# Peptides against a protein of PDB entry 4U39, part 36

Target 1, 302 residues: chain A of PDB entry 4U39
Amino acid sequence: SIKVIGVGGGGNNAVNRMIENEVQGVEYIAVNTDAQALNLSKAEVKMQIGAKLTRGLGAGANPEVGKKAAEESKEQIEEALKGADMVFVTAGMGGGTGTGAAPVIAQIAKDLGALTVGVVTRPFTFEGRKRQLQAAGGISAMKEAVDTLIVIPNDRILEIVDKNTPMLEAFREADNVLRQGVQGISDLIATPGLINLDFADVKTIMSNKGSALMGIGIATGENRAAEAAKKAISSPLLEAAIDGAQGVLMNITGGTNLSLYEVQEAADIVASASDQDVNMIFGSVINENLKDEIVVTVIATG

## One batch from the design tools (peptide; aimed at target 1 D187 L197)

Design b2_p18_3_s4 (made by RFdiffusion4, then SolubleMPNN; from b2_p18_3, 9 letters changed)
Fold by OpenDDE base, seed 2:
Structure b2_p18_3_s4 (fold): chain B 302 residues (1-302), chain A 18 residues (1-18)
Amino acid sequence: as target 1 above (302 residues)
Amino acid sequence: MQKQLFFFVGTAKELLSL
């Protein structure tokens, strides 16, 4: 089974966005120290952590409180994650609960033998230096606790959105990018197809790879596959070129009109930009909600 | 309903040789 665990405010917002986008074949768990915020989760499983420590009042933007809250609730987290083959841990780094609890939850998932993937954001520079410093500590702790850690630099989201984008929409886009990171992988495994991807192949590419980068490309029109692939490999979210990666996961999502030619064209572009000996997994997904759009998600591991 | 149409597992070189 695949479990997605949203940790703290940003993680729970991302999980809500995943549920709203009908991401299939995954179980959702919302974790928070704030009981009121947790009640707003759309996840079936809602877990309040650190109930004794925090009394449901949240972590007060302190990562050490988030950490201790997860440690207090270890047995509950273990029971919720038990039997998962794969666990996505999603959080916004820089806060209290997400920054402190996400590494603890990730370690619990890994210790249970699940393939553990972190999908986390760095805070925007405008959130201030304190959040950036807290995020750096949380990301370091996540890197030790996961098999693969996808880090989304929120400041790079500002390069792909309009300059006049309201601050609230920039946060919504960060939640959407977190969704795309989880969905880009989960759809390859959990989406019913003519041929299902073996989870063992995903495990080979993602196990003990450390940091990963994600690129996203979206395009429409006659050259949409090539344009989406080119945008994905040149995405501002990629802090480095994909040619240094040890593994590449690619998802090509289109509407009911997605052709095999378009899939091949997009795959060839990504492969041509990658190291020749890189282990690649690519998959194509039909999303009936996509009209003329192709979405290419590239995850570079290692 | 989302459907997977095609997947590949292999090296970039193997993919480009298809």
Scores: peptide ipSAE 0.340, ipTM 0.876, DockQ to the pose 0.818
OpenDDE base, seeds 1, 3, 4, 5: peptide ipSAE 0.333, 0.314, 0.314, 0.322; ipTM 0.871, 0.859, 0.862, 0.867

Design b2_p18_4 (made by RFdiffusion4)
Pose (drawn by RFdiffusion4):
Structure b2_p18_4 (pose): chain A 294 residues (1-190, 197-206, 209-302), chain P 18 residues (1-18)
Amino acid sequence: SIKVIGVGGGGNNAVNRMIENEVQGVEYIAVNTDAQALNLSKAEVKMQIGAKLTRGLGAGANPEVGKKAAEESKEQIEEALKGADMVFVTAGMGGGTGTGAAPVIAQIAKDLGALTVGVVTRPFTFEGRKRQLQAAGGISAMKEAVDTLIVIPNDRILEIVDKNTPMLEAFREADNVLRQGVQGISDLIALDFADVKTIMKGSALMGIGIATGENRAAEAAKKAISSPLLEAAIDGAQGVLMNITGGTNLSLYEVQEAADIVASASDQDVNMIFGSVINENLKDEIVVTVIATG
Amino acid sequence: SGSFERLNDNVVYISASL
């Protein structure tokens, strides 16, 4: 019983993307103050929060509103979250709802005893001062409210995509990366949560590599461990979760080769949760998701 | 189907599909 909660617009897209990618084994909850944007969620559960406060008009990039909105819907949320063994709280930070409400929601989930993993994007630098400041204040709050907070620096999306990909695609990739963050874990729970719990405090950074071809598992792992999303050296990590995903042609040669690359770059005595998952929709593509905690 | 095993005291490996 793992629930992925998209909070605000940032999470709304990630949840959509997860659903679009047919990520299995999770119950999705899209939570928004913005009734219009919420009605775009592909989530079966659409929770409008702050209906009294925002009247479906959203938080206006005011985290305080997203918060008061979440506090207003404190009871509706717990109801939706009760029974969750694990709650992914996925949101865009810098907003109002995502920045405000996610900590409220993630804290509720944490109090509910669920393994609360918040997976959020820090706004692109270009989103400006307000976005940066609010997320910082928001990311700070997400840390206090989750067991593990995987923060995806959107600015690093721009190092990854072609220098000329339009902004729209840059935001879109941030959504996918958020999805890639949650799927990277949720695919490994579809197992004593104390395992993953022992891997879940402090902040967390993740990396992703995608590769195709003859030497792809290593190419993917190398790209994953060196990825711009992954801002710090992995040898600094106390715990590392590795996810290897490929087609039905995923060999153990490829799997361990990538595991060896991720392992050698991590501390030797590191705790590790490692999985490889077959995605029939993949052909020659392979995706390594690496999440380091410490 | 999915499965998992401990490779040692620090590493849990998971083999699964979507």

Design b2_p18_4_s1 (made by RFdiffusion4, then SolubleMPNN; from b2_p18_4, 15 letters changed)
Fold by OpenDDE base, seed 1:
Structure b2_p18_4_s1 (fold): chain B 302 residues (1-302), chain A 18 residues (1-18)
Amino acid sequence: as target 1 above (302 residues)
Amino acid sequence: GSSYFYVDENTLFILTQN
């Protein structure tokens, strides 16, 4: 089984976005110290952590409280994650609960034997230095607790959106990027008939790989596949080129008119941008909601 | 439905139609 666990406000917003976009083949778990915020989750499984410590009032933007809250609720977290083959831990770093609890939860997942993937955001610069410093600590802790950590630098999202984009939309875009990171991987392995083979290959690429980079490209029109692929490999979200990656996961998602030719064209572009000895998984998904859009997600590991 | 094939020893292609 694949489980996605959203931790804290940012993580739970991302999980809600995943549910709204009907990411299939995964079980969703919402974790928070704030009981009121947790009630707004769309996840089937909701877990309040640190009830004794926080009394449901949240972590007060203190990562240490988030950490202790997860430690307090370790047994419940273990029970919720039990039997998972893969666990995605998603959080917005910089806050209290997400920053502190996500590494603890990730470690629990890893200790249970699950392939543990972190998909987290760095805060925007405008959220302040304190958030950035807390995020750095949380990311460092996550690196030790996960097999692969995808870090999304929110500031890079600002490079791909209009300058006049409202702050709320920037956060929504961050949630969407988190969704794309999780979905890009989960879609490759969530199909029941292919789980064993696909999961083994994903595990080879993602196990103990440390930090990973993610690029996203979206395009429409006659050359949409090629354009989307080119955008993905040159995405502002990529802080480095993918040519030195030891592993690459590529997802190509399009509407019902997505052709095999388009998929192949996009795959060839990404493959050409990678080393010859890299382990690659290419997935294509038909999503009826995308109409004329093609979305290419590239995750580079190692 | 889904289909998969190896392009080479290091490259797996998966086609998923939901």
Scores: peptide ipSAE 0.033, ipTM 0.604, DockQ to the pose 0.812
OpenDDE base, seeds 2, 3, 4, 5: peptide ipSAE 0.011, 0.000, 0.012, 0.000; ipTM 0.347, 0.286, 0.372, 0.290; seed 3 fails the geometry check

Design b2_p18_4_s2 (made by RFdiffusion4, then SolubleMPNN; from b2_p18_4, 11 letters changed)
Fold by OpenDDE base, seed 2:
Structure b2_p18_4_s2 (fold): chain B 302 residues (1-302), chain A 18 residues (1-18)
Amino acid sequence: as target 1 above (302 residues)
Amino acid sequence: SMSYEYLDDRHLFIKTSN
């Protein structure tokens, strides 16, 4: 089974976005120290952590409180994650609960033997220096606790949205990018396509790989496959070029008119931009909600 | 101790009981 666990406010917003977009083949768990915020989750499983420590009032933007809350609730977390083959831990770094609890939860998942993938955001610069510093600490802790950590730099989202985008919409876009990171992987396993991957293939690419970067490209029209692939490998979300990656996981998602030729064309472009010795796997997914669009997701590991 | 509360047919709330 594949489980997605959202940790804290940002993680739970991402989980809500996943549920709203009907990401299939995964089980959702919402974790928070704030009981009121947790009540707003759409997840089937809602877990309040650190009830004794916080009394349900949240972590007060203190990562140490988030950490201790997860430690207090370790047995509950273990029970909720038991039997998972793969666990996605999603959080917005920089806050209290997400920053502190996500690494603890990730370590629990890893200790249970699950392939553990972190999908987290760095805060926007406008959220302040304190959040950036806390996020750096949380990301460092996550890196030690997961098999692969996908880090999304929120500031780079500002390069792909309109300059007049309101702050609230920028956060929504961050939630959407988190969704895309999880879905880009989970769909390869859970959703049939033209080219299917198994869990073993994904595990080979993602097991004990450390930090990863994600690029996304979307295009329409006659050259949509090539354009989407080019956009993915040049995505502002990539803090570095993919040519240094040891592993590449690629998802090509299209509508019912997606052709094998388009899949191959996109794969060839990404492969050509990658190191010759890179271990690259790619899969295709059919999403009936996509009309003329192709979405290419690239995850570069190592 | 763990407490379990069903909010509805599809949502389970888990918390540590004091």
Scores: peptide ipSAE 0.216, ipTM 0.804, DockQ to the pose 0.016
OpenDDE base, seeds 1, 3, 4, 5: peptide ipSAE 0.047, 0.050, 0.188, 0.198; ipTM 0.488, 0.528, 0.804, 0.811; seed 4 fails the geometry check

Design b2_p18_4_s3 (made by RFdiffusion4, then SolubleMPNN; from b2_p18_4, 10 letters changed)
Fold by OpenDDE base, seed 5:
Structure b2_p18_4_s3 (fold): chain B 302 residues (1-302), chain A 18 residues (1-18)
Amino acid sequence: as target 1 above (302 residues)
Amino acid sequence: SSSYEYLDDKRLFISTSK
């Protein structure tokens, strides 16, 4: 089974976005120290952590409180994650609960034997220096606790949205990118396509790989496959070129009209941009909600 | 040891250390 656990406000917002977009084949768990905020989650399983420590009043933007809250609730977290083959831990780094609790939860998942993937955001620069510093600490802790950590730099989201985008919409886009990161991987396992991957294939690319970068490309039209692939490998979300990656996981998602030719074309472009010795795997997914669009997701590890 | 209980919603459980 695949479980997605959203940790803190940002993580829970991302989980809500995943549920709204009907990401299939996963179980959703919402975790928070704030009981009131947790009640707003759409997740099937809602877990308040650190009830004794925080009395349900949240972590006060203190990562240490988030950490201790998760430690207090370790047994319940273990129970919630029990039996998972794969666990996604998603959070917005920089706050209290997400920053502190996500690494603890990730470690619990890993200790249970699950392939543990972190999908987290760095805060926007405008959120302030304190959040940036807290995020750096949380990311460092996450890196040690997961098999693969996908870090999304929120500032780079500003490069893919209109310059006049309101702040609230920028946060919504961050939630969407988190969704795309999780879905880009989970669909490869849970959703049939033209080219299917098994869990073992994904595990080969993602097990004990540390930090990873993600690129996304979307295109329509006659050359949509090539354009989407080119956009993915040049995505602003990639803080470095993929040519240095040891492993590449690629998802080609299209509608019912997605062809094998398009899948191959996209894969060839990504392969050409990668190192010759890279371990690259790619899968295809059919999403009936996509009409003329192709979405290419590239995850570069190592 | 830790325990949990449900509050106001079966999907919401409280995790505490005892």
Scores: peptide ipSAE 0.036, ipTM 0.510, DockQ to the pose 0.014
OpenDDE base, seeds 1, 2, 3, 4: peptide ipSAE 0.000, 0.022, 0.029, 0.027; ipTM 0.269, 0.522, 0.493, 0.443

Design b2_p18_4_s4 (made by RFdiffusion4, then SolubleMPNN; from b2_p18_4, 11 letters changed)
Fold by OpenDDE base, seed 4:
Structure b2_p18_4_s4 (fold): chain B 302 residues (1-302), chain A 18 residues (1-18)
Amino acid sequence: as target 1 above (302 residues)
Amino acid sequence: SSSSRYLDSKTLEISTSL
């Protein structure tokens, strides 16, 4: 089974966005130290952590409280994650609960033998230096606790949205990018397409790879596959070129009109931009909601 | 509205209430 665990406010917002977009084939778990915020989660499974420590009042933006809350609730987390083959741990780094608890939860998932993938955000620069420093500590702890850590730099999201985008919409876009990161992987396993991957294929690319970068491209029209692939490999979310990656996982998602030719065209573009010795795996997914759009997601590992 | 399930901290059982 695939489990997605949203940790803290940002992680739970991302999980809500996943549920709203009908991401299938995964079990959703919401984790928070704030009981009121947790009640707003759309996840089927909700877990309050650190009930003794925090009394449901949250972590006060302190990562050490988030960490201790997860440690207090270790047995609950183990039970919630039990039997998962793959666990996505999603969080916004820089806060209290997400930053502190996500590494603990990830380690629990890994110790249970699940393929453990972190999908986390760096805070926007405007959130201030304290959040950036807390995020750096959380990201470092996540790297040790996961098989693969996808880090989404929120400041790069500002390069793909309008400069006049309200702050609340910028956060919603960050939640959407987190969704795309999880869905881009989970759909390869859980959702039928023109080229299906199994869990073993994904595990080969993602097991013990450490840091990963994600690129996303979306396009429509006659050259949509090529355009989407080019956008993915040149995505502002890719802080480095994919040519240095040891592994590449590629998802080509389209509507019911997605052709094998379009899948091949997109795959060839990404392969041509990658190292010749790279272990590249690609799958295709059919999503009826995309209509005429193609979404290419590239995850560069190593 | 999918009924929220809560994992109890003491019993490790899933309930519909906190």
Scores: peptide ipSAE 0.155, ipTM 0.759, DockQ to the pose 0.019
OpenDDE base, seeds 1, 2, 3, 5: peptide ipSAE 0.064, 0.142, 0.132, 0.006; ipTM 0.671, 0.739, 0.747, 0.380

Design b2_p18_5 (made by RFdiffusion4)
Pose (drawn by RFdiffusion4):
Parts: structure tokens; C-alpha cells; sequence
Structure b2_p18_5 (pose): chain A 294 residues (1-190, 197-206, 209-302), chain P 18 residues (1-18)
């Protein structure tokens, strides 16, 4: 019983993307103060929060509103989260709802005893000061409210995509990366949560590599461990979760070769949760998701 | 229908023992 909660617009898209990618084994909850944007969620459960406060008009990039909105819906949320063994709280930070409400929601989930993993994007630098400041204040709050907070620096999306990809696609990739963050873990729980719990505090950074071809598992792992999303050296990690995903042509040669690359770059006595998952919708593509904690 | 997903390998432990 793992629940992925998209909070605000940032999470709304990630949840959509997850659903679009048919990520299995999770119950999705899209939570928004913005009734219009919420009605775009492909989530079966659409929770409008702050209905009294925002009247479906959203938080206006005011985290305080997203918070008060979440606090207003404190009871509705717990009801939706009860029974969750694990709650992914996925949101865009810098907003109102995502920045405000996610900590409230993730804290509720944490109090509910669920393994609360918050997976959020820090706004692109270009989103400006307000977005940066609010997320920073927000990311700070997400850390206090989750067991593990995987923070995806959107600015690093721009290093990854072609220098000329339009902004719309840059935001879109942030959504996918958020989805890639949650799927990277949720695919490994579809197992004693104390395992993953022991891997889940402090902040967490993740990396992703995608590759195709003859030497792809290594190409993917190398790209994953060196990825711009992954801002710090992995040898600094106390715990590392590794997810290898490929087509039905995923060989153990490829799997371990990528594991060896991720492992050698991690500390030798590092705790590790490693999985490889077959995605029939993949052909020659292989995706290594690496999440380091410490 | 949804895409089929299967775990190929799974490990929990020390990286040196991986």
C-alpha cells in the first residue's frame, strides 16, 4: 500500500506522467488548491484542498496559502492517506501548494507511520527569486516532514537537455524527472520496508542515465552516476538505491555491469537497495536510476 | 492493458557484497 501524492502543480504533472507511464503498484492522489489544474490530473483520487480558503482558485504561489490550504484539509488528507505503508509526496517547490501543502501532507503521512518519501523539484533558476526563495523555504520544510527527501534540481535539467530545447520542454522534463524519481523507487516495491526505511535521513540526490546500444548498461550507469541531477559524489552517500530498467533483453551481464559502475563509485560498506526491473515497453533503451542518501 | 513489469534482480545489503 504505497501512495504517490502529487501536491500542487508540480506533483500534479509528475503524477500524470507516472500514470502516463503506467507506473504500477501505487495509489495516486492528486492534491491541489487549484480546482482547474486539479481536474487535469489523471489521478483517480483528486483532492481539492483549501476549498474553503482558495475556492478552487489555487494558492497563487503563496506557500502560506498552500499550507493553510493543507491544514484546512488536514482531516481529508489523513483519511486519504490512512493505510498507506509508504507515501510519496511529490511536488514542485517554489509554488504555493507544492511548496506549502506538501510538507503538511508529507508530515501527515509521516505521522501516519508511512515511509514518507518526498520527491520534489527545486525550481529552475530562471523561475526567479520568488520561486527560488519559496522552494528553499519549502524544501527546508519538506526535510523536516519526510523520512527521505529526494530533491531534483531543475536547473540541472538544462545541462541534460539540448541547449536549445524550449522552456516548455524543460518544464516537461522536470515532470518526467520527478516521475523518474518516484518510479525509480516505486518499481522496487510492486520487501521489508525497514530495508528501504533504513535507506530513508538527511536530504537525497538522485541521478538518471538513459542509454541504448551495445554498451548501454555501462553507458546508462555512467551517465546515471555522473548525471547533473546527481549534484554530489556518491562516495559521500551513506545509502544508495539503484534501479536498473530495461527491455526483456535486459541481461545480468548488463545489470551487474551497471551495478559494478554504481558500486565502485559508492563506498564499499555502503548500504544498498538495488533492483533491476523489466519494462516491456522498452526496446533497446535502459534507464539507471540512482538515489543517494548522505 | 498496463505494461508488464517484472523484477529481474533484487539486492539488499552492502555494496562490496553485491
Amino acid sequence: SIKVIGVGGGGNNAVNRMIENEVQGVEYIAVNTDAQALNLSKAEVKMQIGAKLTRGLGAGANPEVGKKAAEESKEQIEEALKGADMVFVTAGMGGGTGTGAAPVIAQIAKDLGALTVGVVTRPFTFEGRKRQLQAAGGISAMKEAVDTLIVIPNDRILEIVDKNTPMLEAFREADNVLRQGVQGISDLIALDFADVKTIMKGSALMGIGIATGENRAAEAAKKAISSPLLEAAIDGAQGVLMNITGGTNLSLYEVQEAADIVASASDQDVNMIFGSVINENLKDEIVVTVIATG
Amino acid sequence: SLAKREVKTFYVGKAKDL

Design b2_p18_5_s4 (made by RFdiffusion4, then SolubleMPNN; from b2_p18_5, 8 letters changed)
Fold by OpenDDE base, seed 1:
Structure b2_p18_5_s4 (fold): chain B 302 residues (1-302), chain A 18 residues (1-18)
Amino acid sequence: as target 1 above (302 residues)
Amino acid sequence: MKVKKEILDFFVGKAKDL
């Protein structure tokens, strides 16, 4: 089974976005120290952590409170994660609950023998130095607790968005990028496509790889596959080029008109931009909601 | 520059449709 755990406010917003976009074949768990915020989750499983410590009032933007809250609720987290083959831990880093609890939850998942993937955001620079420092500590702790850690730099979202984009839309975009990171992997396992990957292939690419970068490309028209692939490998979300990656995971998602030729064309472009010795795996997914769009997701590990 | 704007228009466009 695949489980997605949203941890704290940002993680729960991402999980809500995943549910709203019908990300299939996964179980959703919302975790928070704030009971009121947790009640707004769309997840089937809602877990309040640190009820004795916080009394449901949240972590007060303190990662140590988030950590202790997850430690207090360890047995409940273990029970909720039991029997998962794969666990996605999603959080917005820089807050109290997400930053502190996500590494603890990830370690619990890993100790249960699940392939544990972190998908987290760095805060925007405008959220201030305190959040950046807290996020750096949380990311460091996540790296030790996961098999693969996808880090989304929110400031790179600002390089793609219009200067007039409202702050709220920039946060919604961060939630959507978190969704795409989870969906881009989970669909390879859970959603039948033109090219299916098994869980063993994904596990080989993602096990004990440490930090990963994600690129996303979307295109329409006659050259949509090639354009989407080129956009993915040149994505602003890739803080580095995919050259030098030890592993590349690629998802090509299209509508019912997605051809095997388009999948191959996209794969060849990503392979040509990668090292010759890269362990590359690729899958394809059919999503009827994409119509004429192709979405290429690239995850570079190592 | 064009690629950034199209990705943006997609993400912001989809954010407007929700």
Scores: peptide ipSAE 0.000, ipTM 0.360, DockQ to the pose 0.026
OpenDDE base, seeds 2, 3, 4, 5: peptide ipSAE 0.000, 0.000, 0.000, 0.000; ipTM 0.354, 0.410, 0.409, 0.363

Design b2_p18_6 (made by RFdiffusion4)
Pose (drawn by RFdiffusion4):
Structure b2_p18_6 (pose): chain A 294 residues (1-190, 197-206, 209-302), chain P 18 residues (1-18)
Amino acid sequence: SIKVIGVGGGGNNAVNRMIENEVQGVEYIAVNTDAQALNLSKAEVKMQIGAKLTRGLGAGANPEVGKKAAEESKEQIEEALKGADMVFVTAGMGGGTGTGAAPVIAQIAKDLGALTVGVVTRPFTFEGRKRQLQAAGGISAMKEAVDTLIVIPNDRILEIVDKNTPMLEAFREADNVLRQGVQGISDLIALDFADVKTIMKGSALMGIGIATGENRAAEAAKKAISSPLLEAAIDGAQGVLMNITGGTNLSLYEVQEAADIVASASDQDVNMIFGSVINENLKDEIVVTVIATG
Amino acid sequence: SSKTVTIDGATGEITRTT
C-alpha cells in the first residue's frame, strides 16, 4: 500500500507522468488548491485542498496559502493517506501548494507511520528569486516532514537536455525526472520496508542515465552516477538505491555491469537497495536510476 | 558492516546480503 501524492502543480504533472508511464503498484492522489489544474490530474483521487481558503483558485505561489490550504484539509488528507505503508509526496517547490502543502501532507503521512519519501524539484534558477526563495524555505520544510527527501535540481535539467530545448520541454523534463524519481523506487516495491526505511535520513540526490546500444548498461550507469541531477559524489552516500530498468533483453551481464559501475563509485560498506526491473515497453533503452542518501 | 538488498523485479525475488 504505497501512495504517490502529487501536491500542487509540480506533483500534479509528475503524477500524471507516472500514470502516463503506467507506473504500477501505487495509489495516486493529486492534491491541489487549484481546482482547474487539479481537474487535469489523471489521478483517480483528486483532492482539492483549501477549498474554503482558495475557492479552487489555487495558492498563488504563496506557500503560506498552500500550507493553510493543507492545514484546512488536514482531516481529508489523513483519511486519504490512512493505510499507506509508504507515501511518496511529490511536488514542485517554489510554488504555493507544492511548496506549502507538501510538508503538511508529508508530515501527516509521516505521523501516519508511512515511509514518507518526498520527491520534489527545486525550481529552475530562471523561475526567479521568489521561486528559488520559497522552495528553499519549502525544501527546508520538506526535510523536517519526510523520512527521505529526494530533491531534483531542475537547473540540472538544463545541463542534460540539448542547450536549445524550449523552456516548455525543460519543464516537461522536470516532470519526467520527478516521475523518474518516484518510479525509480516505486518499481522496487510492486520486501521489508525497514530495508528501504533504513535507506530512508538527511537529504537525497538522485541520478539517471538512459542509454541504448551494445554498451548501454555501462553507458547508462556511467551516465547515471555522473548525471547532473546527482550533484554530489556517491562515495559520500551512506545509502544508495539503484534501479536498473530495461527491455526483456535485459541481461544479468548488463545488470551487474551497471551495478559494478554504481558499486565501485559508492563506498564499499555502503548499504544498498538494488533492483532491476523489466519494462516491456522498452526496447534497446536502459534506465539506471540511482538515489544516494548521505 | 554493510547490507545489500538485491531485488529481481521480474519475479519479486529478494536477496539480502550482509

Design b2_p18_6_s1 (made by RFdiffusion4, then SolubleMPNN; from b2_p18_6, 8 letters changed)
Fold by OpenDDE base, seed 3:
Structure b2_p18_6_s1 (fold): chain B 302 residues (1-302), chain A 18 residues (1-18)
Amino acid sequence: as target 1 above (302 residues)
Amino acid sequence: SRRIVTIDGKTGKVTVTE
């Protein structure tokens, strides 16, 4: 089974966005120290952590409280994650609960033998230096606790949205990018396409790889496959070119009109931009909601 | 009605609401 665990406010918002987009073949778990915020989750499984420590009042933006809350609730987290083959841990770094609890939860998943993937955001620069420093500490702890850590720099999201985009919409876009990172991987396993992958294929690319970068491209029209692939490899979310990656996982998602030619064209573009010795795995997914759109997701590891 | 499973973080008590 595949489990997605949202940790704290940002992680729970991302999980809500996944549920709203009808991401299939995954079980959702919402974790928070704030009981009131947790009640707003759309997840089937809701877990309050650190009930003794926080009394359900949240972590007060302190990562040490988030860490201790997860440690207090270790046995309950273990029970909720039991039987998972793969665990996605999603969080917005820089806060109290997400920053402190996500590394503890990730370590629990890894110790249970699950393929453990972190999908986390760095805070926007406008959230202030304190959040940026807290996020750096949480990301460092996540790197040690996961098989692969996808880090999304929120400041790079500002390059793909209008400069007049309200702050609230910028946070919604960050939640959507977290959704795209999880769905781009989970759909390769859970959703049929023209080229199907299994869990073993994904495990080969993502097991014990450390930090990863993600690129996303979306296009429509006659050259949509080529355009989406070019956008993915040049995505602002890629802090470095993919030519230095040891492994590449590629998802080519389209509607019912997705052709094998389009899949091949997109894969060839990503392969041409990658190192000759790269271990590249690609799959295709059919999503009836995309109609004329193609979405290419590239995850570069190593 | 979406089945909601709440796990008490202190006791591990599982509550199911329909």
Scores: peptide ipSAE 0.228, ipTM 0.834, DockQ to the pose 0.016
OpenDDE base, seeds 1, 2, 4, 5: peptide ipSAE 0.010, 0.008, 0.006, 0.124; ipTM 0.320, 0.359, 0.325, 0.738; seeds 1, 4 fail the geometry check

Design b2_p18_6_s2 (made by RFdiffusion4, then SolubleMPNN; from b2_p18_6, 6 letters changed)
Fold by OpenDDE base, seed 5:
Structure b2_p18_6_s2 (fold): chain B 302 residues (1-302), chain A 18 residues (1-18)
Amino acid sequence: as target 1 above (302 residues)
Amino acid sequence: SSRRVTIDGATGEVTVER
C-alpha cells in the first residue's frame, strides 16, 4: 500500500489538493498539532499529535515543539503507517509542526521498512530569514530520515507564475507542486498506462538516493510530447541540470489519445539530456481528465 | 461518504466524524 502523510499546515494543504485532484491508489493521513487546522483536512485519517504538549494549539512556529509532538505520538504514528510499502511525507518547511514532526514521521516510516519519500517545500524568501533557517534544519533532518527527499524551492515557483500573482496564489501553487511531486510518482505504481512500472522499479531509483530535484513540463498540440519533455528538463524547479543525476524517474502522463510514439519521443529527449551512465526509468500514465495535454514529470536523484 | 476518523496521537482514541 501507498500512504501519503501530510504534516502540519503546508503538508495538510498539499494533501487537500491531492484529494481534490482525485489522486488514486493512495491512503491519506493528515497530521497536525493544531486541532482546528486538522479539522479542515479532507483526509480520511486525521491524527492530532502532541496533544499533551500543545493542547491542540499548534507548535507556535517552533520546530522543537513539532519534533516533540511527533515523538509523543510515535506509537500511534507507527500504527497508522503499519503495512505501507511506500510512504510519502509532505510538508512545508520553515514552520513549527511540519519542520519538526516530518523528519520524525519519516524515520518511523523508514524503520517500518517502507520506501520513504519526502516531498517538501523551502519557504519563499519573503517569509523571512528565520523560516529559511528553520527550513534548512528540517531539510537536513529529513535527508537522514528518508530514502529520497524532493525539495521544492518556492522562490522558483515565482518564475513559473505571473509576476502579479498574489501571495495567497503563490502558496496555492506551492501546494499544487507538492501534489504534482507525489502524484508523479504514485501514479507510476497505482495508475495503469502504456508502460507500467512496478514498485520494485521505483524502489531501484529512489532507495537510499538522498536529495532529488523535480522538473515539470506541460504542453499541448502536435509536438506536445517533445515540448513537455523539454519544459520538464529546463524547469525552473530544477536547481541543477539533470546531466549530473545518477538516476532519473520519468512520468509521461496523457489522455486516452497518448501514443507510444509520444512516450518514446519524450523519453528520448530526457535521455539525451541525461548522463550516458544514468539509470533512467520511465513510465506512462493515462489520466482521463487530460484532454490534449501531456504532463512530463522528471525526478532527478543523486 | 468515506468515514473520516480523528485519532488522538497521545491516547489512540478514535473519533468518527458523522
Scores: peptide ipSAE 0.515, ipTM 0.924, DockQ to the pose 0.015
OpenDDE base, seeds 1, 2, 3, 4: peptide ipSAE 0.480, 0.417, 0.400, 0.069; ipTM 0.914, 0.899, 0.894, 0.678

